Peptides against a protein of PDB entry 5CWW. Designs and how they scored, part 76

Target 1, 194 residues: chain A of PDB entry 5CWW
Amino acid sequence: VPKLQGPFDFDLNPEDEQDDEVELKDIYVIGEKPRVADLMRGEEEELEMMKEDQHNGLSLNIICLLSTSGQVKICLDIDGVEAQWLPPRSKNKRLFAPPPEPPSLLTFQTFDTLKPAEVTPDGWPMFSEDATSPYSFYVTHPAGITYISLTPWVFRLESELQSDSEAGTEFRIDLLAKGQGSERDRIFTQTRTQ

## One batch from the design tools (peptide; made by RFdiffusion4, then SolubleMPNN)

Design b2_p20_2_s4 (from b2_p20_2, 12 letters changed)
Fold by OpenDDE base, seed 4:
Structure b2_p20_2_s4 (fold): chain B 194 residues (1-194), chain A 20 residues (1-20)
Amino acid sequence: as target 1 above (194 residues)
Amino acid sequence: DEEAELEERRKRYEEQLKKQ
């Protein structure tokens, strides 16, 4: 049974401690790439396909949060939530393992999909997937539809995570977060019929 | 053409919505 992950503790950068109680309306999760070790139990063909695809995706889960205002937060699951399969109910030993510490989410990027004039108190923005890439998605609101792609930074971030140099990784990730953001394009705008 | 790319993205989105 897949364990529902959560609650998540947000490690918000102190600059993002805007006390604005962001009312979340939707969540979109991009799972981490399959680990090579998990694939080694699969067909050898699947391992070859992943070696040929230079774009194996990110080894971290990405959690996208969407507010009523159309604000998107892109969060990284840094603690690397190994898919904790609920151990089969073996009758013996509830080792009271302390509840696994909730995964720490790092806010990587925050941006708006709506203009202030498009924000409505009854707005219900929603995520939807892009079938062309796991790292691309849409935000749908009554005012319009926004395409979002994480591809500009995801593969660069993965290259940093796979680098043997632990030194300066955090700094390089921070530079990536401040650098080339996610692609964001308004594909549709609802004309207010007066 | 940026407009043609946006139209293609819109079309993809509409096709995905029809498959759901």
Scores: peptide ipSAE 0.304, ipTM 0.854, DockQ to the pose 0.024
Fold by OpenDDE base, seed 3:
Structure b2_p20_2_s4 (fold): chain B 194 residues (1-194), chain A 20 residues (1-20)
Amino acid sequence: as target 1 above (194 residues)
Amino acid sequence: DEEAELEERRKRYEEQLKKQ
């Protein structure tokens, strides 16, 4: 489990400047797939799980934020991108590297899981994992349960991140963010028995 | 059918909650 040492500097999209009032209730982290070089040092079991998932997942950490209102923000750890493009720092430079700057999070997508009429002041939405995919999860609220899948864009993003072009990674991410959104399906709605 | 897929996802969610 990557110990996300806060504070995170959120590079909030200027459209998110209105979000200073968004009370966060939960955080869901989708860890990056360990690099093959790190896997060569890991236990054989972790290597086998990685081979069964024929789909190369995203090499970035994804941080999902959930508000009281059921708004989901999907953030990417962009410092992870820069670390992929940096040639493997010779082992000797780690001893005198300044403390890593706090990870910069890019807001990739923002969307609601609740209708305005379903939002309650005492609502406590929560994330839960989907056992079928690391890139799918649920948002549970008293009003209902929403399935979310990042699969529509994750593999495309990874393909772009594996391109030899370091330049324009942020631009390519922005293009993907504006393109196909995450899958979002309401699997359950609480019927108020009047 | 999209509705059948949503029902399957619901069942999976309920099963997962029972294992936690």
Scores: peptide ipSAE 0.343, ipTM 0.872, DockQ to the pose 0.024
Fold by OpenDDE base, seed 5:
Structure b2_p20_2_s4 (fold): chain B 194 residues (1-194), chain A 20 residues (1-20)
Amino acid sequence: as target 1 above (194 residues)
Amino acid sequence: DEEAELEERRKRYEEQLKKQ
């Protein structure tokens, strides 16, 4: 049985220190690209379909957070959260393993999907998937719908992660965060009935 | 055309909502 994961520690960019009490309304998780070694246990046909998708994914989990205000925070799981299983009901060894340290999430990007005048206290924005890409999604709010794509940076980030230079990976990720934004397009706006 | 891309994305979204 999967264990509930969390709390997460957020490594926030110092520019995000001013983000007041952001009430989260939804979470969207983009799982890491399956490792080739984990795919070798599947049927060969699943392996071929996954190989085409494999060349085009990030080896890190992405956690997207959505606030009541329509703020989206894109977080990267840099530590690689191993799936924590509930301890087997084995009767005989309470090895007090220290509680696993909470996974650290790196905040990659923060951006708004709503204008200040569109924000409502009772707003309930929601994520929804895009069938065309695992790295694209929609934010739906009563005021409008926003398309988001992580594709401008995700493939470049993967290329950096696959580089032989483990030294300075964090620094390169920070440079990517500053240099390349996610695609963000308002596809629908609800006309305020006066 | 940016407007044509936005319309295509809107159409995809509406089609996904109808399948849910």
Scores: peptide ipSAE 0.311, ipTM 0.858, DockQ to the pose 0.025
Fold by OpenDDE base, seed 1:
Structure b2_p20_2_s4 (fold): chain B 194 residues (1-194), chain A 20 residues (1-20)
Amino acid sequence: as target 1 above (194 residues)
Amino acid sequence: DEEAELEERRKRYEEQLKKQ
């Protein structure tokens, strides 16, 4: 599990600057798919299985943020991939490498899991995993449980990231963000026993 | 049926919680 150590600089789209008042309550991290190169030191059979699985995960880390209001923000660690494609830093001892800049997170999508009437000041929504997919999870709140799946866009995004056109990746991601929603279904609603 | 799929997801969630 990559220890996300540090303040994330959210490159919040200027439209999201109004969301800076969002009290975060939980974080869910979906790690990038294991690199084929890291597996090349393992059994050749695992490499073949990963190539055959047309549904290989995203090459980016996904960071899901959950607010007290039940707002989910899906963020992508774009810099994490760039750092991987950077040629191995020549071992020239620059004793003064500035501290690694915090990874820039791109906000891909923001959506609510609660209705305004379900939001409580003391709400404690939590993420939980889906055992069937790393790209699906649940948001649990006292008002109800919401299933979320990133699968509608994750594989499309991966296909774009694997394209030879490094130029305009951010633009294509923005287009995907506008065009593709995560699946979101309320699987349980707690009836107020009056 | 969307309702049947939601019920299956709910059941799956409940089964996962029982394992934790």
Scores: peptide ipSAE 0.287, ipTM 0.846, DockQ to the pose 0.025

Design b2_p20_3_s1 (from b2_p20_3 with V15K E19F)
Fold by OpenDDE base, seed 2:
Structure b2_p20_3_s1 (fold): chain B 194 residues (1-194), chain A 20 residues (1-20)
Amino acid sequence: as target 1 above (194 residues)
Amino acid sequence: NPVLEALKKALKPSKERLFD
């Protein structure tokens, strides 16, 4: 199993994969954009200009999981943001720091990129980036290529995260979660020459 | 954060499935 040395050492203990669990084949991480407020501690004027740029991305890490069957699960790393708000733990490397608890991920959306008839035992789906957008990517499989974009809901979620108003937040987030707003488009289908 | 709490209410945790 290639240990994806991503910044997240997911020690996926292969032993705990219950037989009924969706066999994961690939992981794609969309890192959070640094909060402008954290970068610009001193320059108030530059902070205001960057707040207007709606393109500042999401302040949450997004973890995309891909199964053998071409199922994509979009997860949000909620704990990552909470850790940023926690005062910097004093650099005293306590010798016995308990192993970092695995991040708590919330499943935002789950969808398939393959039809049941396209799923094959030897098929290996994989993620690939879209150079034009950090929140868009492709799922490639021998049966075809699917374009995925998270932009429709990512920008709305970020707007909520940046809002100083709590009024109506729960309602808007509930609508966002139910909307399943990811764009999914099969851009290529391989015709099996029978 | 009220947004994060709202997300936790609206969405399912995936932690158990990823690390089971």
Scores: peptide ipSAE 0.438, ipTM 0.824, DockQ to the pose 0.214; fails the geometry check
Fold by OpenDDE base, seed 5:
Structure b2_p20_3_s1 (fold): chain B 194 residues (1-194), chain A 20 residues (1-20)
Amino acid sequence: as target 1 above (194 residues)
Amino acid sequence: NPVLEALKKALKPSKERLFD
């Protein structure tokens, strides 16, 4: 169970006057694809389901952040992978395990789901899952519903993570990061009958 | 991991944007 460590005490240092105080309203986590080795330790039934679903998931956790204004920030959890690749540190329970460092999140993409005129003080956007895909979800707001899919880039990133070739990696990752290829589609808009 | 290092170079930490 990924310990979603409870409320990230965002020590929002109040002093940084940057006016764009993005107030977070919701968080959506897309867990990393379980490694086959970890699945082999689990029930055989889960392994068969994952084999049939050819959807090769990402080996990184994805953290989506949603602001009160409908801004979505898609972040990658890099530390989660580093911890997995580190051979289990020998059982020497160093008594003073440094407090688990908060996961280092890298911002992959930021975009809005609401127009400025749709943002209301009493409006609360929320994430909801797409039952058809683990890498797709919805942002629901009183003004409308937006479909989001990460599939355009997730599989490419996973391919790079699994690649044995270091040649051109930096270039391909730079292109991937700049492409910001998440799909965004407003599927419903509430018509205010004025 | 060269991919992770490339990601770290190409992307900004979310903490800086969330706290800045």
Scores: peptide ipSAE 0.431, ipTM 0.815, DockQ to the pose 0.232
Fold by OpenDDE base, seed 3:
Structure b2_p20_3_s1 (fold): chain B 194 residues (1-194), chain A 20 residues (1-20)
Amino acid sequence: as target 1 above (194 residues)
Amino acid sequence: NPVLEALKKALKPSKERLFD
C-alpha cells in the first residue's frame, strides 16, 4: 500500500472557488498496477493472477474523494507516473532523499451520487470495494447505494500510457477526458417508510 | 511525458450531476 504520506496539494484550479467548500468524509485509493519487475520479487502466485486478468490495471494511482454531500472526485496521481518513466535511479543511497514532494493530483471527474433531497446532516456516505473488480466500487449512504466503475476509461488511458506513438495522443486524451466518464448506477434506494 | 501533458491540458475540473 503506497503510504500516502503528507498533505496532498490539490492544484485546485482557483477559478472553481465553489469546490473549496466540499468537506471530505472518505477516501478510496486504487493502487497502480505493480510493475512486472516488482512482481518478480514477490510470490509467483501474484504474477499468475496478474497474467490471467487480461485487464492490465492502470499504471497510475487513482484517488477517489467523497464529500458529505455524496460528491465523488476521481483523481489521478500524475507524479507517480513520472517516477515510473525515470530510468532506474542508480542504487546510490542518497542519504538525504529530499522529502517526497506531495503528489500532484489531477481531477479526472467530479460527480454526485446523491440527490440534494437525500443529503442529511447526520448521514455520511462511505466507499466500499467491489470484490469483482479493482476499478469498481460502491458509495453507500443511508438513502441508497451507488455502483461506480472506472473501467470505461481506465484501460484506454493505460493503452495511451503504454503507447510509443505520440501521434494523436492529445486528441485521444482530450476525447477520453471529455467523453463518457465513469459508469454510475444507483443499485439501491431506501424507501422512506412514511 | 506527452500523455501526462495532454492530461493536464484536457482535465479541467468538470462537475457532472447524476440527477439533473
Scores: peptide ipSAE 0.433, ipTM 0.802, DockQ to the pose 0.584
Fold by OpenDDE base, seed 4:
Structure b2_p20_3_s1 (fold): chain B 194 residues (1-194), chain A 20 residues (1-20)
Amino acid sequence: as target 1 above (194 residues)
Amino acid sequence: NPVLEALKKALKPSKERLFD
């Protein structure tokens, strides 16, 4: 059985039971797309296709966390990119590399998909994919369905990651991070038939 | 990477927010 070694050992240390620990119910991973520069080593035709595919996804893994209360956290795996920017450490150094430190996840955005009154003890929100976009998904709960899209910021972030210009990067990233630009739309609400 | 450093400055680690 191939152990789906998910790239993320979430050492959720169970012991920090602070009362406010968001109980996670589901995880949705959006894998990084290969950087155009990494594709440049391939045939020119693949390069042209990737340049023309404006749908160049983010070079970072995105980890979406869903709580029992319907809270979504959008996290970025920054360690994946650091590994790519580090010159390929000689194969021999990987043997003595300390166990990969758990990926450093940065919380990009946090938002709720349920109203407080919709949160039930027996409620179980779940992620589901959107077949039309790798950066869009749904949160389903007995109370309703919420559409989420990361497209408003993902492409901008990727443009920054691919840019050779450092001018204004910090400012633009700060604006991007503060903008909370994910789209969220409740597309269905369960009508309580009394 | 200046972008990653900017992200680290602008964003909080998920671990901190998961236990807040």
Scores: peptide ipSAE 0.433, ipTM 0.819, DockQ to the pose 0.260

Design b2_p20_3_s2 (from b2_p20_3 with E19F)
Fold by OpenDDE base, seed 5:
Structure b2_p20_3_s2 (fold): chain B 194 residues (1-194), chain A 20 residues (1-20)
Amino acid sequence: as target 1 above (194 residues)
Amino acid sequence: NPVLEALKKALKPSVERLFD
């Protein structure tokens, strides 16, 4: 039986998050780029698809969280969430291993997709994939549709993760973190028929 | 990982809001 994973610890939360418990409505996961060794164990078709995708993906899992208010939080899985299985009910009381530390997520960016006037209590925003890119997706709400792309920073971050040199890493990462983050574009707005 | 440590230091918690 698969073990439910969570709760997740967030290393960085915005201080200005209003004490109002942001109710999460949806989760969108972008899996890490498979290791070449893992690809070689997979079907040849998956290897060919990845070779054709000239864009090497991020070696970290990305967890996107969506609130009722249309707020998106982009998180990086820095510890690596592995599938955990419930230990078999074997009677051997293994010594209380300290509870495994919950996996930590690093919040990279948080942004709204709805204006305050567009937020409704019964609104149910949802993620949907972009068939053209694994690092792009949509947020759909009755008020409108927003396109999101992580491509502005994902490939740069991967380049740093794969770099053999630590020289200048702190500077380049600082620029990455302070620069423009994810692309966010409203592609459709529902006209309120008065 | 030095890259991840650099990220933790550089990231500032903020929310990019939309306004009416």
Scores: peptide ipSAE 0.530, ipTM 0.934, DockQ to the pose 0.798
Fold by OpenDDE base, seed 1:
Structure b2_p20_3_s2 (fold): chain B 194 residues (1-194), chain A 20 residues (1-20)
Amino acid sequence: as target 1 above (194 residues)
Amino acid sequence: NPVLEALKKALKPSVERLFD
């Protein structure tokens, strides 16, 4: 039985206690690019498909959270949350194993997809995938559809993660963090028939 | 991971809001 993972601790820098209790409505997970070693354990057919997609995906899992208000939070799984299975009922349950520390998610970016006037109490925004890109997706809401792309930063971050040189890393990461984040584009707006 | 540590230091919580 898969272990239910969560709650996730958000390592939010304590200074910005935006303790806005955001009611989450949807979650969208972008899995990490499988390591070649992990691919070799899979069926030969999966190996062929991955050879064609030379797209260097991020080596970290990305967890996107969507609130009722249309707020999107892009989080990085920095601890590498592995699928945890419930330990077999081994008799020798070490009684006092400290509960595993909840996985920490690093919030990379938070942005709204709805204007204040578009937010409704009954609004149910949802994620949907972009079949053409693993790092792009849509947020659908009765008020409209917003296209989101993580491509502006994902590949740069991956390049840093793959770099063997620590020289300049802090500078480049600082630029990445302060630079352009995810692309956000409203592709459709529902016309309120007055 | 030095990259992740750098990222933790560089990222500041902010919400990119939309306005009417």
Scores: peptide ipSAE 0.530, ipTM 0.934, DockQ to the pose 0.679
Fold by OpenDDE base, seed 4:
Structure b2_p20_3_s2 (fold): chain B 194 residues (1-194), chain A 20 residues (1-20)
Amino acid sequence: as target 1 above (194 residues)
Amino acid sequence: NPVLEALKKALKPSVERLFD
């Protein structure tokens, strides 16, 4: 039986998130890709294929959260939440392992997909995948559809994670964090039929 | 992970809002 994962601790939440409990409506998970270093332990052929795959994704899981208001929060699983299975109920040894500390999610970016006037109490935004890229997706809402891509930063971050040298890492990461984040593009807006 | 630590330091919480 898969272990229920969560709750997650969120690091670096915006302070100004109004105490309005951001009601989450949907979650979109982008699974981690194996690190090149982990692949180097495999056969040389697999290593060559992965080196040629310029599209080596992030070695961290990405968790995208979508609120009722159409706000998207892009979170990084920095603790590496692996699929945990409930230990078989062996009768005797309830070793109360201290409840594993809830995995921490690092909030990379938070952005709205809806304008204030488009937010409705009955609005139900949802994620949908982009078949062309694992790091791109859509947010659909009755008011419109927004395309989102994480590609502007994901590959750069992965490059840093895979680098053997720490030289300049802080600088490059600072630029990455302060730079333009995820791409956000409204591709469809519902015409207000009066 | 030094990269993740650097990222934590560099990230500033903000919300990119849309306006009417």
Scores: peptide ipSAE 0.532, ipTM 0.934, DockQ to the pose 0.837
Fold by OpenDDE base, seed 2:
Parts: structure tokens; C-alpha cells; sequence
Structure b2_p20_3_s2 (fold): chain B 194 residues (1-194), chain A 20 residues (1-20)
């Protein structure tokens, strides 16, 4: 039986976001891509071909959270949360191990997909995948559809994570964090027939 | 991880809002 995981602690929440006031409606998870080097320890020739594919994706899980107001929070699983199974009901009184610290998520970016006038109390925004890219998705709402792509930063971040050199890392990461984040494009707006 | 530590330092909590 799978173990229910959570709650998650959020690092770097926006000051204006009281966690208690944000009603979450949907969650979209982009799983980490396996490191080719870890999968193919025995096949050196195939490792070289896969290293050339710059599109190997991020080695961290990405957790996207969507609120009723259409706000999206992009979080990185920096602790590497893996699927856990309930321990078998072994009758052995395991010594009370201290409860494991809750996994931490790093908030990379938070953005709105709806204008204030488009937000409704009965709104039901939802995530949907983009079949053409694992790092792109849509937010659908009665007011419209927003396309989101994480590709502007994901591959650069992965390059830093895979780099053996720490030289210049802080500078490049600073540029990444201050640069243009996720792509956000309204692809459809529902015309209110007055 | 030095990359993740650098990222934590560089990120500022903010919300990118849309305006009417």
C-alpha cells in the first residue's frame, strides 16, 4: 500500500501569501528524469549518445500548485521525495524513530494566470499536460486558457546541477533566478457575451 | 548541494501579478 506523503514545507513563500488563505484546487507533478549515467553504468557507448541530448530534463521533481484564483506556484523538490510504501505490519515494536522531518519544497516562481476581474468564487482552474513537452502545460479556466513552459530555465538549471565545476555557479544561478522565468502565454480568452 | 544553496540565496519571494 502506498504511503501518503506530506504535508510539505514550503521554502521562500511570497510574503503576501498566507498559506492558510490559498485554496489549492489542483497539483501537477513533473517527475525527475533518471540520470542516464545511473541507468547505464554498463553501456559506455549509449551513455555518450545520451549526453549529447541536451533535453534530458531536470534531475529534480517539479511540483506545480494551482489555487482557486488561478495562481500557480512552481516548486522544486530539493530533497528528492520518492514514492514510499507502508512498512509491512511487522509485529515488532519498532523503537519510536523521531518523525521524519517533512520534505521541503523550494518555491522557484509564483505567478497569476487570471486577472482580478476574471477571478470568480466558483472558479475551477485545472492543469492539463502538453503532449509535445514534459515541461510545458496548460491552465484551463472558464475565463481562458494559459500556456506555461518551464523550458526557459529548466535546462539551464540542470546544466548547473550536472556540472562538476563550482566555478561561477553562484553567478550563473543568480542570473537564472533574476532572469525571465517560466513562459506564460494566454492562448485563449473567453469573450463574455454581455 | 552548492547549486541549490546558491538558488535559495538568489530567489526572492514574489508574485507575478496580472493587471486589469
Amino acid sequence: as target 1 above (194 residues)
Amino acid sequence: NPVLEALKKALKPSVERLFD
Scores: peptide ipSAE 0.531, ipTM 0.934, DockQ to the pose 0.819

Design b2_p20_3_s3 (from b2_p20_3 with E19Y)
Fold by OpenDDE base, seed 4:
Structure b2_p20_3_s3 (fold): chain B 194 residues (1-194), chain A 20 residues (1-20)
Amino acid sequence: as target 1 above (194 residues)
Amino acid sequence: NPVLEALKKALKPSVERLYD
């Protein structure tokens, strides 16, 4: 039985998020790609092919959260939430290992997909995948459809995570964090038929 | 991880809002 992972601790929540309990409606998870080095310990030929695959995804899980208002929060699983299986109920005294510290999620970016006038109490935004990229997806709402892509930063972040050199890391990460985040494009808007 | 620590330091909480 898969262990229920959560609750997650959110690091770097915007202070100005009014305690309006952002009612989460949907979650979209982009699983980590295994590090090429971890996969290729045995097969030199696959190592060369994977080095050429510029499409090496992020070695961190990405958790996207969607609120009723159409707000998207992009979170990084910095603790590496491995699929934890519930240990079989062996009758032996479960040394209650201290409850594993809830996985900490680092909020990378938060953005709206709906305008204030488009937010409705009955609105139910949902994630949907993009078949062309694991790091792109859509937010669908009765008011419209928004395309989102994490590609502007994911590959750069991965390159830093894989770098053996710490030289300049802080500078490059600072640029990454302050630079343009995820791509967000409204691809469809529902015309209000009067 | 020094990269993650750098990222935590660099990220500022903000919401990119849409306006009418």
Scores: peptide ipSAE 0.539, ipTM 0.936, DockQ to the pose 0.833
Fold by OpenDDE base, seed 5:
Structure b2_p20_3_s3 (fold): chain B 194 residues (1-194), chain A 20 residues (1-20)
Amino acid sequence: as target 1 above (194 residues)
Amino acid sequence: NPVLEALKKALKPSVERLYD
């Protein structure tokens, strides 16, 4: 039986997050780019698909969180969440391994997809995939649909992760972090027929 | 990882809000 993973620790939460328990409604996970060695073990079809996608993905998992208010939080899995299996009920009380430290997520960006007037108590925003890109997706709400793309920063971050030189890394990462971040475009707005 | 450490230092918690 797979072990339920969580709770997750969040690093660098916005201070201005009002203690209002942001109720999460949906999660969207973008898996790390498979290692070439893992691709070679996979079906040839997956290898061909990745070769055609000239854009090498990020070597870190990305976890997107969506609140009831339409707020999106983009998190990076810096510790590498591995699949944990419940130990078989073998009677041998293995020495209580210290509870594994909960995986830490680094918050990269947080943004709203809804205006305050569009937020409804019964609103249920949801993620949906973009078939054209693994790093793009949609947030659907009764008030409208928002397109999100991580492509403005993902490939630059991957380039830094793959660089052999530490020279200038701090400067380039600082520029990346202070940049505009993810693309966010409202593609549809529901007109309230009064 | 020096890149991850640089990210932790550079990232500032903020929310990009939409306004009516």
Scores: peptide ipSAE 0.538, ipTM 0.936, DockQ to the pose 0.810
Fold by OpenDDE base, seed 1:
Order: structure tokens, then sequence, then C-alpha cells
Structure b2_p20_3_s3 (fold): chain B 194 residues (1-194), chain A 20 residues (1-20)
């Protein structure tokens, strides 16, 4: 039986305790790029498909959270949450493995997809995938559809993660963090028929 | 990972809001 993972501890810097209990409506997970070693364990057919996608995806899992208000939170799985299986009911060894520390998610970016006037109590925003890009997706709400792309930073972050040189890493990461985040574009707005 | 440590230091919590 797969172990239910969660709750996730958000390593939010204590200063911005956004105590706003954001009611989550949807979760969108972008899996890490499989390591070549993991690919070699798969069937030959999966190997051919991955050779064509030369797009070096991020080696970290990305967890996108969507609130009732249309707020999107882009989180990075820093600890590499592996699928944990419940240990087999072995009889004797009550080795209380310390409960695995809840996986820490690093919030990379938080942004709204709805204007205040578009937020409704019964609003149900949802994620949907972009078939053309693993790092792009849509947020659909009755008020409209917003296109989101992580491509502006994902590839740069991956480049840093794969770099053997620590020289300038802090500077480049600082620029990345302060630079342009995810692309956000409202592609459709529902016209209120007056 | 030095990259992840750098990222933790560089990221500040902020919400990019939309305005009417």
Amino acid sequence: as target 1 above (194 residues)
Amino acid sequence: NPVLEALKKALKPSVERLYD
C-alpha cells in the first residue's frame, strides 16, 4: 500500500507568515526528469521517447498548488520525495523508524491568476496540462483561462543544478530568484454578458 | 546542495497580485 504523503511542511521563511489559510482546490505535479540510470531500468520503448525530448527538464519535482482564489504557488521538492511504501508488517521489530520528516517544499513563486472582482466563493479553478510542454499548464476558472509557463527559469535552474562549479552560483541563483519568474498570460476572459 | 542553499537564501516570500 502506498504511504499517503503529507502534510508537506512549507519551509516558508517565518517572516512572511501568510497565515491566510488558503483553501487548496487543485494540485499539479511536474515530475523530475528521469535520470538516465532510471531510464535504463525501464522498457526499451520508453528509452526511445526520452531521447527525442532533448529538453533537459528540471531534476527536481515541481508541485503547483491552486487555491480557491486562483492563487498559484509553485513549489520545489528539495528533499526528493520518493514513493514510500508502508513497511511490511514484520512481526517483531517495532523499530519505530522515526516518522520520516515531512518533505520540505520550497516555494519558488506565488502569483494570482484572478483579479479580486473575478474571485467567487463558489469558484473552482483547476489545472490542466499543456500537451506541447511539460513545464507549461493552464489554470481554468469560470472567469477565464490563464496560461502558465515555468520555462523562463526551469532550464536556468537545472543548468545550475548540473554545474560542477560552485563559482558564481550564489550570484546566478540570486539573479534567478530576483529575475522574471513564471510566465503568466490570460488567454481567455469570459465576457459577462450584461 | 549549494544551489539549493543559495536558492533558499535568495527567495523571498511574495505574492504577485492582480489588480482590478
Scores: peptide ipSAE 0.538, ipTM 0.936, DockQ to the pose 0.682
Fold by OpenDDE base, seed 2:
Structure b2_p20_3_s3 (fold): chain B 194 residues (1-194), chain A 20 residues (1-20)
Amino acid sequence: as target 1 above (194 residues)
Amino acid sequence: NPVLEALKKALKPSVERLYD
């Protein structure tokens, strides 16, 4: 039987203002791509195809959270959430192992997709996939549709994660974090028929 | 992982808001 996982602990930086109780409405997960090293156990042909795909995806899972207000939180699964199964009911009272620490999510970016005037109590924003890219998606709301792309940073982050050299990593990551994050474009706005 | 530690240090909580 699959084990229910969660809740996730957000590594709140001590500077993290207590996120106001954000009512979450939807979750969108972008699964990690298999590491090239894991493919080395497979056929050589698969390895060559992945090398040619310069756009190797991120080796970390990405968890996107959407609130009623249209706020999106992009989180990285640093610990790697794997499917867990309930331990077999062995009759032996195993020693009370302390509960495993909940998986930690790192918040990469938080942004609004709705203007204050567009937020409604009955609004129900939803995620939808982009068939053309695993790292792009849409947020749909009665007020409009917003296109989101993680491509501006995800490939750079993956490059750092795969790098064998620690030289300059801190600097490059600092630039990545302070740089322009996810692409956010309103592609459709519903005109309020007054 | 040094990359992840660097990222944790570099990221600050902020909300990119939209305005009317």
Scores: peptide ipSAE 0.537, ipTM 0.936, DockQ to the pose 0.666

